# Peptides against a protein of PDB entry 6UG1, part 7

Target 1, 304 residues: chain A of PDB entry 6UG1
Amino acid sequence: SNEERKRRKYFHMLYLVCLMVHGFIRNEWINSKRLSRKLSNLVPEKVFELLHPQKDEELPLRSTRKLLDGLKKCMELWQKHWKITKKYDNVGLYMRTWKEIEMSANNKRKFKTLKRSDFLRAVSKGHGDPDISVQGFVAMLRACNVNARLIMSCQPPDFTNMKIDTSLNGNNAYKDMVKYPIFWCEVWDKFSKKWITVDPVNLKTIEQVRLHSKLAPKGVACCERNMLRYVIAYDRKYGCRDVTRRYAQWMNSKVRKRRITKDDFGEKWFRKVITALHHRKRTKIDDYEDQYFFQRDESEGIPD
Target 2, 301 residues: chain A of PDB entry 6UG1 as posed
Amino acid sequence: SNEERKRRKYFHMLYLVCLMVHGFIRNEWINSKRLSRKLSNLVPEKVFELLHPQKDEELPLRSTRKLLDGLKKCMELWQKHWKITKKYDNEGLYMRTWKEIEMSANNKRKFKTLKRSDFLRAVSKGHGDPDISVQGFVAMLRACNVNARLIMSCQPPDFTNMKIDTSLNAYKDMVKYPIFWCEVWDKFSKKWITVDPVNLKTIEQVRLHSKLAPKGVACCERNMLRYVIAYDRKYGCRDVTRRYAQWMNSKVRKRRITKDDFGEKWFRKVITALHHRKRTKIDDYEDQYFFRRDESEGIPD

## One batch from the design tools (peptide; aimed at target 1 V21)

Design b1_p9_7_s1 (made by RFdiffusion4, then SolubleMPNN; from b1_p9_7, 3 letters changed)
Fold by OpenDDE base, seed 2:
Order: structure tokens, then C-alpha cells, then sequence
Structure b1_p9_7_s1 (fold): chain B 304 residues (1-304), chain A 9 residues (1-9)
């Protein structure tokens, strides 16, 4: 019905805000001074120096290579620190079906929200789910004065799916779900004027995204619980930015159709949400990023 | 607070 379409749209919006606020809160928690002091001790001086290379005036690429090597070593150090990777309870922050939402509303399952103290302890001990691990990795890089962003791929229920039953029949549903991350890291490369993408936990990869990312879900089974629609970046200064354009190869043709921002009302609303979560002034880094997004939009073109 | 501000607009 038209009413059910409206209900799903509104529920999607509410759920999206809740996810974005969750990301904001986690981004605050990883700025903990106590955590920072503990995590800085994991990074030896030689690795710290690689994270902060001198600018090579002749070949800036040499400086980028040092940074990339430093980030690789940080991933290795993080793997040594992380002792226990817990499975997600149910689907974690992956996308739920409409049926699962309805069933969960009836079941007063008290989602035990992880407290800040428990989060900080989990990161410090190296015990937790993959999301906690990624968040801790971002905290470690920030503890080393690296301009690292927490990235969250927000997975609200698909308001474009109007099926009554949205049950997923997949035997490997969990494996397919966790194939791609929900949280990852970006690091600012001051030499190339670009963000470096780092997945320290899931794919254990570092990439300089040009047209597409390895972190973008591929295949029907993976996309059932992880649709790239709202990739939100949270920086150390409480900036909040939509960085979906980086990771979406086909933003205009495919991704936009599944976003609330497909219409002017949704665009304005989503911009208000971003603005409410953005607690810093604009910087030259934002200018370089917006220029990159502009170039990506021009290169994709307008879908016919 | 953030939830209230976003829902009250």
C-alpha cells in the first residue's frame, strides 16, 4: 500500500539517524585520552616515523609510500594486539529485513547496548566484535597523531523493498554478511591530498580508491545485508561527512535510487542530519575531497 | 539531545 511505503520510508529515516548517531558516539569514545595512552604504546618509534614521513619535495610519492608502509605495520601490530574476535550478536549493524524488524519489535530482546566503559575495556584487552576492533584501530592511529577517520557504512532497512516477506533463505547468511565490513578507516595523505582507505580487520587491505573500492559489497548474497548507500566519515575533530561517492562506482545510476536523497525532500533532510552531526569548521581537506567527488560525478555522468 | 533536535525539525 501507499501507507506501507510511507511507513517504510519513515522507519528507514529513523533507523538511519540512529545508526549515524551510533557512529558519532563511537567516534567520541575512540577519542578517549586513557585509551589513546594505552594504544600509543603499541606503536614503536620506527613505525611512528613512517606514519609521519618528511615531505619529499622531489618525489612526494616516496612520502606516500612511507605512510602506506607505516599503515601496513600498524595493521600487523593491531592483529597482534587483537586476541578475540567475537561474532556479532544476530546481524550486528548489518541490514535487517522488514520481517526481522517486525519480529524484533514483538520480542522485547533488550539489546544490551555496550557501555563506554565496556567498549574501552574491550579495545584495551583486544576482545570484541570486528566493529570494536576497527574502532580501536582508528583510536590507535589517532593516538599516533594520524588524521584517521572512522568510516561507517550505515545499513538501514531497504525502503525500496516493498515485499511483504523479506526473509533471507541463505544457508551461509552469516558468512556472506560479514564478507565486507561495516566499519573501516580512512587516513589523510597530506602528500597526495587524498584519503587512503584502510580495512584493518576484515579484508586487511589498504587502498587508494580511484573509481571503486574493494570494500564495496559485490554479489546478491552480500548485498542483502550490506548495501553501500550511506558511507559516513567521522573525524577526530567530530566532523561528519558523506563519503559514499568514494566507494560507489555507480552512485548516480544505482546507489542514489536506494537512498533517501533520491528526492529533494530527502536530500534536504539528510543534509540536516549531516549538519547536526558535523561539529567542526570546513578545512582545505574538505575542499580536496569535494573536488574529488565532483570529478567522480562528472566521470560517471548523469544516468540516461 | 541530537535526537530531539532532528525529530523536532
Amino acid sequence: as target 1 above (304 residues)
Amino acid sequence: NIFKEILEE
Scores: peptide ipSAE 0.020, ipTM 0.672, DockQ to the pose 0.424
OpenDDE base, seeds 1, 3, 4, 5: peptide ipSAE 0.019, 0.021, 0.019, 0.017; ipTM 0.661, 0.664, 0.663, 0.647; seed 3 fails the geometry check

Design b1_p9_7_s2 (made by RFdiffusion4, then SolubleMPNN; from b1_p9_7, 4 letters changed)
Fold by OpenDDE base, seed 1:
Formats: C-alpha cells, sequence, structure tokens
Structure b1_p9_7_s2 (fold): chain B 304 residues (1-304), chain A 9 residues (1-9)
C-alpha cells in the first residue's frame, strides 16, 4: 500500500539518523586523550617519520609513497596489537530485513549497548569486533597526529524493497555479510590533495580511489546486508560529510535510486541531518574533496 | 531535541 511505503521510508529515515548518531558518538570516543596516549606508544619513531614526510618539491609522489609505507606499517602494528576479533552479535550494524525488524519490535531483546569505558578498554586490550578494531586504528593514527577520518557505511533497511517476506536464506550468510567492511579509515594526503582509503581489518588494503573501490560490495549475497548507499565520514574535529560519491561507481544511475535523497524532500532532510552532525567550519580540504566529487559526477554523466 | 525536529518535518 501507499501507507506501507510511507511507513518504510519513515522507518528508514529514523534508522539512518540513529546509525549516523552512533558513528558520531564512536568518533567522539576515539578522540579520548587517555586512549590517544596509550595508542601513540604502539608507533615507533621511524614509522611516525614516514607518516609525516617532508614535502619533496621535485617529486611530491615520493612524499605520498612514504606516507603509504607508514600506513602499511601502521596496519601491521595494529594486527600485532589486536589479539581477539569477536564475531558480531547477530548482524551487528549490517542491514536488517523488514521481517527481522518486525520480529525485533515484538521481542524486547535488551540491546547491550557498549559503554564508553568498555569501548576504551576493548580498544586498549585489542579485544573486540571488527568495528571496534577499525575505530581503534583511527584512534591510533589520530594519536600520531595523522588527519584520519572514521568512515561508516550506514545500512538502514531498504525502503525500496516492498516484499513482505525479506528473509535471507543462506548457509554462508555470515561469511557473505562480513566479506566487506561497514567501518574503515580515510587519511588525508596533503601532497596529492586526496583522501587515501585504508581498511586495516577486513581486506587489509590501502587504496587511492579513482573510479572504484575494493571496499564497494560486489555480488548478490554480499549486497543483501551491505548496500553502499550512505558512506559517512567523521573527522577528528567533529566534521561530518557524505563521501558516498568516492565509493559509488554508479552514484547517479544506481545508488541514488536506493537513497532517501532520490527526491527533493529527502535531499533537504538528509542535508539537515548532515548539518546537525557537522560541528566544524569548512576548510580547503573540503574544497578539494568537493572538486573531486564534482569531477566524478561529470565523468559518470546523467543516466539516460 | 534537534533530532525530533529533523524527524517531525
Amino acid sequence: as target 1 above (304 residues)
Amino acid sequence: SLFDEILAE
């Protein structure tokens, strides 16, 4: 019915706000001065120097290469720190089906919300789920004065799916779900004027995204619980930005159709949510990023 | 709250 379409849109919007607020709160927690002091000790001086290379005026690419090598070494150090990777409880922050939402509304299952103190302890010990591990990695880079963003791929229920039963049948449902990350890192390269993508936990990869990312889910089974629609960046200064354009090859043709921003009402609403979570002034880094997104929109074109 | 305002529109 038209009423069920409205209900699913509203629930998608509410769920999206809750996810974006969760990302904001986790981004605040990883700015902990106590955690920063502990995590800086994991990074040797030689690795710190690679993270902060001098500008090579002859070949700026040499400076970018040093930064990339420093980030690779930081990923290796992080793997040594992280002792226990816990499985997610149920589906974690991956996409729920409409059936799972309805069943969860009937079952007053107390979601054990992780407290700030327990999160800081988990990161400090190297014991937690993959999301806590990525968030801790971002905290370590920030402790080394690196301009690192926490990236969250928000997975609200698919309001475009009007099926009554959306149950997922699959023997490997968990493996397919966790094949691609929900959280990752971006690092600002001041030499190339670009964001570097870092997945320290799942794919263990570093990318300079041009047209596509390895972090974008591929295949039907992986996309059932991980649809790339809302990739939100949280910086060390409490900036909040939609960076979906970086990771979406087909933003205009495919991704927009699955976003609340497909219509003017949803675009205005989503802009208000971003503005409410954006607690810093605009910078030249935002100008370079917006220029890159503009060039990506022009290069994709408008779908015929 | 600001979130209630954003959801009430």
Scores: peptide ipSAE 0.023, ipTM 0.695, DockQ to the pose 0.968
OpenDDE base, seeds 2, 3, 4, 5: peptide ipSAE 0.022, 0.023, 0.022, 0.021; ipTM 0.713, 0.714, 0.690, 0.681

Design b1_p9_7_s3 (made by RFdiffusion4, then SolubleMPNN; from b1_p9_7, 4 letters changed)
Fold by OpenDDE base, seed 1:
Structure b1_p9_7_s3 (fold): chain B 304 residues (1-304), chain A 9 residues (1-9)
Amino acid sequence: as target 1 above (304 residues)
Amino acid sequence: SLFQKILEE
């Protein structure tokens, strides 16, 4: 019915706001001065120097190469620190089906909300789920004065799915679900004027995204619980930005159709949510990023 | 809350 379509759209919007607020709160927690002091001790001076290379005026690419080597070494150091990777409880922050949402409303399962103190202890000990591990890695880079963002791929239920039964078939659901991350890192390269993508936990990869990312889910089974629609960046100064354009190859043709921003009402609403979570002034870094997104929109073209 | 206002607008 038209009513059920409206209900699913509204519930998607509510769920999306809750996810974006969760990302904001986690981004605040990883700015903990106590945690920062502990995590800075994991990074030797030689690795710190690689993270902060001098500008090579002859060949700026040499400076970028040093930064990339520093980030690689930081990933290796992080793997040594992280002792226990816990499985997610159920589906974690991956996408739920409409049936699972309806069933969960009936089942008063007390969501054990992780407290700030428990999170800080988990990161400090190297014990937690992959999301806590990525968030801790971002905290370590920030402790080394690196301009690192926490990235969250928000997975609200698919309001474009009007099927009554949205049950996912098959027990292999967990392996396919966790094949691609929900959280990752971006690092600002001041030499190339670009964001570097870092997945320290799942794929253990560093990339300079041009047209597509390795972190973008591929294949039907992986996309069932991980649809790239809302990739939100949280910086160390409490900035909040939609960076979906970086990771979406087909933003205009495919991704937009599955976003609340497919219509003018949804676009205006989503801009209000981003604005409410964005607690810093605009910078030249935002100008370079917006210019890159513009060039990516022009290169994709308008879908016929 | 601010979030409730954003959802009601």
Scores: peptide ipSAE 0.022, ipTM 0.665, DockQ to the pose 0.967
OpenDDE base, seeds 2, 3, 4, 5: peptide ipSAE 0.019, 0.022, 0.021, 0.020; ipTM 0.664, 0.655, 0.660, 0.661

Design b1_p9_7_s4 (made by RFdiffusion4, then SolubleMPNN; from b1_p9_7 with E2V E8K)
Fold by OpenDDE base, seed 3:
Structure b1_p9_7_s4 (fold): chain B 304 residues (1-304), chain A 9 residues (1-9)
Amino acid sequence: as target 1 above (304 residues)
Amino acid sequence: DVFEEILKE
């Protein structure tokens, strides 16, 4: 019905706000001074120097290569720190079906909300789910004075799916779900004027995204619970930015159709949500990023 | 606010 379409749209919007606020809160928690002091001790001086290379005036690419090597070593150090990767409770922050949402409304399952103290202890011990691990990695880089962002791929229920039963019957459903991350890191490269993508936990990759990312879900089974639609960046100064354009190869032709921003109402609404979560002034880094997004939109073209 | 706009439709 038209009413069910409206209901699913509004529930998607509400769920998206809750996810974006969750990302904001986690980004605040990883700025903990106590955690920062502890995590800085995991990074030896030689690795710190690689994270902060001097500008090579002859070949700026040499400075970028040092930064990339420093980030690789930080990823290796993080793997040594992290002792226990817990499975997600149910689906974690991956996408739920409409049936799962309706069934959950009837079952007042107390989602045990992780307290700030429990989060800080989990990161400090190296014991937690993959999301906590990524968030802790961002905290370690920030402790080393690196301009690292927390990235969250927000997975609200698909309001474009009008099927009554949306049950997912699949072999290895959990394995397919966790094949691609929900959280990752970006690091500002001051030499190339670009963001470097870092997945320290899931795929264990470092990439300089041009047209496509390895972190973008591929294949039907993986996309059932992980649809690239809302990739939100949270920086150390409480900036909040939509960075979906970086990771979406087909933003205009495919991704936009599955976003609330497909219409003017949804675009205005989503801009208000971003503005409410963005607590810093604009910087030259934002100018370089917006220029990159513009060039990516021009290069994709308008879908025919 | 963001919630009032969701609730007004």
Scores: peptide ipSAE 0.017, ipTM 0.651, DockQ to the pose 0.395
OpenDDE base, seeds 1, 2, 4, 5: peptide ipSAE 0.017, 0.017, 0.015, 0.016; ipTM 0.664, 0.691, 0.657, 0.657

Design b1_p9_8 (made by RFdiffusion4)
Pose (drawn by RFdiffusion4):
Structure b1_p9_8 (pose): chain A 301 residues (1-169, 173-304), chain P 9 residues (1-9)
Amino acid sequence: as target 2 above (301 residues)
Amino acid sequence: EEFEEILEE
C-alpha cells in the first residue's frame, strides 16, 4: 500500500538519522584523551617519523610514499595488537530486511548496554568485532597527530523496496566489504588516502575506482552503498559517497532519500547538525575532487 | 530535540 510505502520512507529517514548520530558519538569516543595516550606508545619512532614526513620541495611524491609506508606499517602492527576479532552477532550494522525489522520489534528480549567505558576497555585490550577494530585503528592514528577520519557506510533499510515478502538467498557474503574504515590526509598530494586495515587490509589512493565499493548481486543484499559519512578529529561530518560511488548520479541516487528536493534539503539539515567546525582549505580541495569526479561520470551504460 | 524537529518538518 501507498501507506506502507510512506512509513518505509519515514522509518528509513529515522533509522538513518540514528545511524549517522551514532557515527557522530562514536567518533567523539574515539578522540578520548586517556585512550589516545596509551595507543600512541604502540608506534615506534621510525614509523612515527614516516607518518610525519618532511616537506620535500623538489618532489612531493617522496613524502607521499613515506606516508604510505607508514600507513602500511601501522596496518601491520594493528593486525598484531588486535588479538581477538569477534563475529558480528546476528547481522551487525549491515542492511536488514523489513521483515527482519518488524520481527525484531516484536521480540524485545534482553540487551546488554555497552557505554563508553566498555568501548575503551575493549579497544585497549584488543577485543572486538571489525567495527571496533577499525575504530580503534583510527584512534591510534589520531594519538599520533595524523588527520584521520572515520568512515561509516550507513546501511538503513531500503525505502525503495516495495515488496511485501522481502526474502533473500550467507554470512561470508555479508562481510566481504566493510561498513567502517579510515581516511588519512596527504598534505603533499592534497588528497585523502583510503585505508581499510581490518577487512581488505589495503591502502588505496582512490582516483576513479575503489576496491571498497561492494560488487555482485549477492554481496549487495546486506550492503547497498548510499551514504558514506566521514567524521574528522575536529568534529566535522561530510558526505563522502562521491569518492566511493562509481555511478553516483545514476545507480546510487535512486537508492538515496536525496533524489527528490525535500530529501536533499532534509539530508543537508542533518549533515549540518552533525558538522561542528568551520570550513578549512582541505574542505575546498575535497570539493574540487568531488566536482571533477562528478563531471567525469558522464552518460551511463 | 533538534533531530525530532528536523523529522517533524

Design b1_p9_8_s1 (made by RFdiffusion4, then SolubleMPNN; from b1_p9_8, 3 letters changed; failed a check: a repeat of another design)
Amino acid sequence: SLFEEILKE

Design b1_p9_8_s2 (made by RFdiffusion4, then SolubleMPNN; from b1_p9_8, 4 letters changed)
Fold by OpenDDE base, seed 1:
Structure b1_p9_8_s2 (fold): chain B 304 residues (1-304), chain A 9 residues (1-9)
Amino acid sequence: as target 1 above (304 residues)
Amino acid sequence: SLFQKILEE
């Protein structure tokens, strides 16, 4: 019915706001001065120097190469620190089906909300789920004065799915679900004027995204619980930005159709949510990023 | 809350 379509759209919007607020709160927690002091001790001076290379005026690419080597070494150091990777409880922050949402409303399962103190202890000990591990890695880079963002791929239920039964078939659901991350890192390269993508936990990869990312889910089974629609960046100064354009190859043709921003009402609403979570002034870094997104929109073209 | 206002607008 038209009513059920409206209900699913509204519930998607509510769920999306809750996810974006969760990302904001986690981004605040990883700015903990106590945690920062502990995590800075994991990074030797030689690795710190690689993270902060001098500008090579002859060949700026040499400076970028040093930064990339520093980030690689930081990933290796992080793997040594992280002792226990816990499985997610159920589906974690991956996408739920409409049936699972309806069933969960009936089942008063007390969501054990992780407290700030428990999170800080988990990161400090190297014990937690992959999301806590990525968030801790971002905290370590920030402790080394690196301009690192926490990235969250928000997975609200698919309001474009009007099927009554949205049950996912098959027990292999967990392996396919966790094949691609929900959280990752971006690092600002001041030499190339670009964001570097870092997945320290799942794929253990560093990339300079041009047209597509390795972190973008591929294949039907992986996309069932991980649809790239809302990739939100949280910086160390409490900035909040939609960076979906970086990771979406087909933003205009495919991704937009599955976003609340497919219509003018949804676009205006989503801009209000981003604005409410964005607690810093605009910078030249935002100008370079917006210019890159513009060039990516022009290169994709308008879908016929 | 601010979030409730954003959802009601």
Scores: peptide ipSAE 0.022, ipTM 0.665, DockQ to the pose 0.969
OpenDDE base, seeds 2, 3, 4, 5: peptide ipSAE 0.019, 0.022, 0.021, 0.020; ipTM 0.664, 0.655, 0.660, 0.661

Design b1_p9_8_s3 (made by RFdiffusion4, then SolubleMPNN; from b1_p9_8, 4 letters changed)
Fold by OpenDDE base, seed 1:
Structure b1_p9_8_s3 (fold): chain B 304 residues (1-304), chain A 9 residues (1-9)
Amino acid sequence: as target 1 above (304 residues)
Amino acid sequence: SLFEKILAE
């Protein structure tokens, strides 16, 4: 019905806000001064120097290469620190089906909320799920004075899916779900004026995204619980930005149709949510990023 | 998560 379509759209919006607020709170927790002091001790001086290369005036690419090598070594150090990777409880922050949502509303299951103190202890010990591990990695880079963002791929239920039964059947459903990350890192390269993408936990990759990312889910089974729609960046200064354009090859043709921002009402609403979570002034880094997104929109074109 | 609490309320 038209009413059920409105209900699912509204529930998607509410769910998206709750996810974005969760990302904001986790981004605040990883700014803990106590955690920062502990995590800085994991990074040797030689690796710190690679993270902060001098500008090579002859070939700025040499400075970027040093930064990339420093980030690779940080990823290796993080793997040594992280002792226990826990499985997600159920589906974690991956996309739920409409049936799972209806069943969860009927079952007053006491969701165990991780407290700030428990999170900080988990990161400090290297014991937790992959999301806690990525968030801790961002905290370690920030402890080394690196301009690192926490990235969250928000997975609200698909309001474009009007099927009643959306049950996911499959023996490998968990493996397919966790094949691609929900959380990752971006690092600002001051030499190339670009964000570097870092997945320290799942794919263990560093990339300079041009047209597509390795982190973008591919294949039907992987996309069932991980649809690239809302990739939100949280910086060390409590900035909040939509960076979906970086990771979406087909933003205009495919991704936009599955976003609340497909219509003017949804665009205005989503902009208000971003603005409410954006607690810093605009910088030249935002100008370079917006220019890159503009060039990506022009290069994709408007689908005819 | 906090998110899961807000959805259960």
Scores: peptide ipSAE 0.024, ipTM 0.722, DockQ to the pose 0.079
OpenDDE base, seeds 2, 3, 4, 5: peptide ipSAE 0.024, 0.024, 0.024, 0.024; ipTM 0.717, 0.719, 0.672, 0.673

Design b1_p9_8_s4 (made by RFdiffusion4, then SolubleMPNN; from b1_p9_8, 3 letters changed)
Fold by OpenDDE base, seed 4:
Structure b1_p9_8_s4 (fold): chain B 304 residues (1-304), chain A 9 residues (1-9)
Amino acid sequence: as target 1 above (304 residues)
Amino acid sequence: SLFEEILAE
C-alpha cells in the first residue's frame, strides 16, 4: 500500500539516524585519552617515523610510500594486539529484512548496548567483534597523531523493497554477510592530498581509491545485508561527512535510487542530519575531498 | 533530542 511505503521510508530514516548517532558515539569513545596512552605504546618509534615522513620536495610519492608502509606495519601490529575476534550477535549492524524488523518489534529483545567502559576494556585487551577491532585501530592511529577517520557503512532497511516476505534463503548467509566490512578507516595523505582507505580487520587491505574500492560489496548474496548507500566518515575533531561517492562507482545511476536523498525532501533532511553531527569548522582537507567528489561525479556522467 | 529536532521539521 501507499501507507506501507510511507512507513518503510519513515522507519528507514529513523534507523539511519540511529546508526549515524551510533557511529558518532563510537568516534567519541575512540578519542579516550586513557585508551590513546595505551595504544600509542603498541607502535615502535621506527613505525611512528614512517607515519610522519618528511615531505620529499623532489617526489612527494616517496613520502606517500613511507606513510603506506607505516600503515601496513600498523595493520600487522594491530593483528598481533587483537587476540579474539568475536562473531557478531545475529547480524550485528548489517542490514535487516523488513520481516526481521517486524518480528523483532514483537520480541522485546533487550539489545545489550556495550557501555563505554566495556568498549575501552575490549579494545585494550584485544577482545571483541570486528567493529570494535576497526574502531580500536582508528584509536591507535589517532594515538600516533595520524589524521584517521572512522568510516561506517550505514545499513538501514531497504525502503525500496516493497516485498512482504523479505526472508533471506542461504546456507552461507553469515559468510556472505561478513565478506565486506561495515566499519573501516581512512587516513589523510597530506602529500597527495587524498584519503587512503584502510581495512585492518576484514580484507586487511590498504587502498588509494580512484574509481573503485575492494570494500564495495559485489554479488547478490553479499549485497543482501550490505548495500553501499551511506558511507559516513567521523574524524578526530568530530567532523561528520558523507563519503559514499568515494566507494560508489555508480552513485548517480544506481546508488542514489536506493538513498533517501533520491528526492529533494530526502536530500534536505539528510543534509540536516549530517550538519547536526558535524561539530567542526570546514578545512582545506574538506575542499580537496569535495573537489575529488566533483571530479568523480563528472567522470560518471549523468545516467541517460 | 537531535532526533526530535530532525523529525519535527
Scores: peptide ipSAE 0.026, ipTM 0.701, DockQ to the pose 0.735
OpenDDE base, seeds 1, 2, 3, 5: peptide ipSAE 0.026, 0.024, 0.025, 0.025; ipTM 0.701, 0.725, 0.699, 0.690

## One batch from the design tools (peptide; aimed at target 1 R7)

Design b1_p10_1 (made by RFdiffusion4)
Pose (drawn by RFdiffusion4):
Structure b1_p10_1 (pose): chain A 301 residues (1-169, 173-304), chain P 10 residues (1-10)
Amino acid sequence: as target 2 above (301 residues)
Amino acid sequence: FEEMVELLNE
């Protein structure tokens, strides 16, 4: 019914706002001073110097390379620090079906509250699922004074799914791509470097294609790329989906609430509500990348 | 907002 259609659109908006706010608060917890000081002693002087390379006037590229080596070394040592990698209970934060949600609302059960202290304890011990692991990795980079963003791929239920049944054909297929990952700024190449230290264990300087964007019909059942939100050290919140969307204006726009005008205005209201800093020059360099990327997409196939 | 809340309560 058109009524259920409207309800799905609303609940999508509601769930999305909650997800994005959780990203905002979790990023706050990541900045915890007490935790940052402990995680900083995990980084040797050699690697620390690689994370803050000297300006190389003749060839800025060498500085970028040193940072990549540093990022690689950090990924490695984080693989060692993280001793216990849990499985997501049930579905984690991956996209759920309308049927699944309706049924979760029905069954209230018992839910162990988490809070901030428990999160900190888990990151210091090295116990958690991949979300906690990557979030902790970002906290470590920040304790070393690197401009590290936390990236979250918000996976609200699909408001474009009109079906009354909503049934699907695997765990391994869900976890192929991450919900959380990291970006780090390169002041030499003036670009954001994508880092996934937990799932794909890769570092990529995304230009026109990214390894992180999910592929194949089976894998996209639980992970439909729509809202890639970046949170930074100074409490910025930017929609970074353009970096990770091969067909942004075609394939992805149909799945986002921003396809109509009311949707875009509303979405902007939330982003602004979550962006608690003023514009820097880096924001301009990023908008330039996005503009060029937006104009190079062209006609679809 | 009111309409949305009412609809979600149904």

Design b1_p10_1_s1 (made by RFdiffusion4, then SolubleMPNN; from b1_p10_1, 6 letters changed)
Fold by OpenDDE base, seed 1:
Structure b1_p10_1_s1 (fold): chain B 304 residues (1-304), chain A 10 residues (1-10)
Amino acid sequence: as target 1 above (304 residues)
Amino acid sequence: LEEILKLLEK
């Protein structure tokens, strides 16, 4: 019905806000001064120097290469720190089906919310789920004065799916779900004027995204619980930005159709949500990023 | 959060 379509759209919007606020809160927690002091001790001076290379005036690419080597070594150090990767309880922050949402509303399952103190303990011990691990890695880079963003791929239920039964069939549902991350890191490269993508936990990869990312879910089974639609970046100064354009190869042709921003009402609403979560002034870094997104929109073209 | 929820009700 038209009413059920409206209900699913509104529930998607509410769920998206809750996810974006969760990302904001986790981004605040990883700015903990106590955690920062502890995590800085994991990074030896030689690795710190690689994270902060001098500008090579002859070949700026040499400076970028040092930064990339520093980030690789930080990933290796992080793997040594992290002792226990816990499985997610149920599906974590991956996308739920509409049926799972309806069933969960009927079940008074006490979701144990992780407290700030428990999060800081988990990161400091190296014991937790992959999301806590990524968030801790961002905290370690920030402790080394690196301009690192927490990236969250928000997975609200698909309001464009009007099927009554959306049950997922398959014994490997968990493996397919966790094949691609929900959380990752971006690091600002001041030499190339671009964000570097870092997945320290799942794919253990560093990339300079041009047209496509390795972190973008591929294949039907992986996309069932991980649809790239709302990739939100949280910086160390409580900035909040939509960076979906970086990771979406087909933003205009495919991704936009699955977003609340497909219509003018949804676009205006989503901009209000981003603005409410954005607690810093605009910087020259935002100008370079917006220029990159513009070039990506022109290169994709407008779908016919 | 409450301000954002008020923005959802409009």
Scores: peptide ipSAE 0.030, ipTM 0.739, DockQ to the pose 0.106
OpenDDE base, seeds 2, 3, 4, 5: peptide ipSAE 0.028, 0.029, 0.026, 0.028; ipTM 0.723, 0.733, 0.725, 0.727

Design b1_p10_1_s2 (made by RFdiffusion4, then SolubleMPNN; from b1_p10_1, 5 letters changed)
Fold by OpenDDE base, seed 3:
Structure b1_p10_1_s2 (fold): chain B 304 residues (1-304), chain A 10 residues (1-10)
Amino acid sequence: as target 1 above (304 residues)
Amino acid sequence: LEEILELLSK
């Protein structure tokens, strides 16, 4: 019905706000001074120097290569620190079906909200789910004065799916679900004026995204619980930015149709949500990023 | 958040 379509759209919007607020809170927690002091000790001086290369005036690419090598070594150090990767409770922050939401509304399963103290302990010990591990990695880079962002791929239920039963029939549902991350890292390269993508936990990859990312879900089974629609960046100064354009190859033709921002009302609403979560002034880094997004929109073209 | 929820209720 038209009423059920409105209800699913409204519930998607509410769920998206809750996810974006969760990302904001986790981004605040990883700025803990106590955690920063502990995690800085994991990074040797030689690796710190690679993270902060001098500008090569002849070939700026040499400085970028040092930064990339430093980030690779940080990923290796992080793997040594992290002792226990826990499975997600149920589906974690991956996308739920409408049937799962209706059934969960009847069963008040107390989501055990992880307290700030328990999170800081989990990161310090190297014991937790993949999301906690990625968040801890961002905290380690920030402890080394690296301009690292926490990236969150928000997975609200698909309001464009009007099927009554959206049960997932896949035997390998968990393996396919966790094939791609929900959380990752971006690092500012001051030499190339670009964000570097880092997945320290899932794919264990560093990428300079041009047209597409390895972190973008591909294939029917993995897209059932992980649809790239809302990739939100949280920086060390409490900035909040939509960076979906970086990771979406087909933003205009495919991704936009699955977003609340497909209409003017949804665009205005989503801009208000971003503005409410954005607690810093604009910088030249934002100008370079917006220029990159503009060039990506022009290169994709208008969908016919 | 309350303002966002009020904007959702309109």
Scores: peptide ipSAE 0.031, ipTM 0.736, DockQ to the pose 0.127
OpenDDE base, seeds 1, 2, 4, 5: peptide ipSAE 0.030, 0.030, 0.030, 0.026; ipTM 0.738, 0.738, 0.740, 0.727; seed 5 fails the geometry check

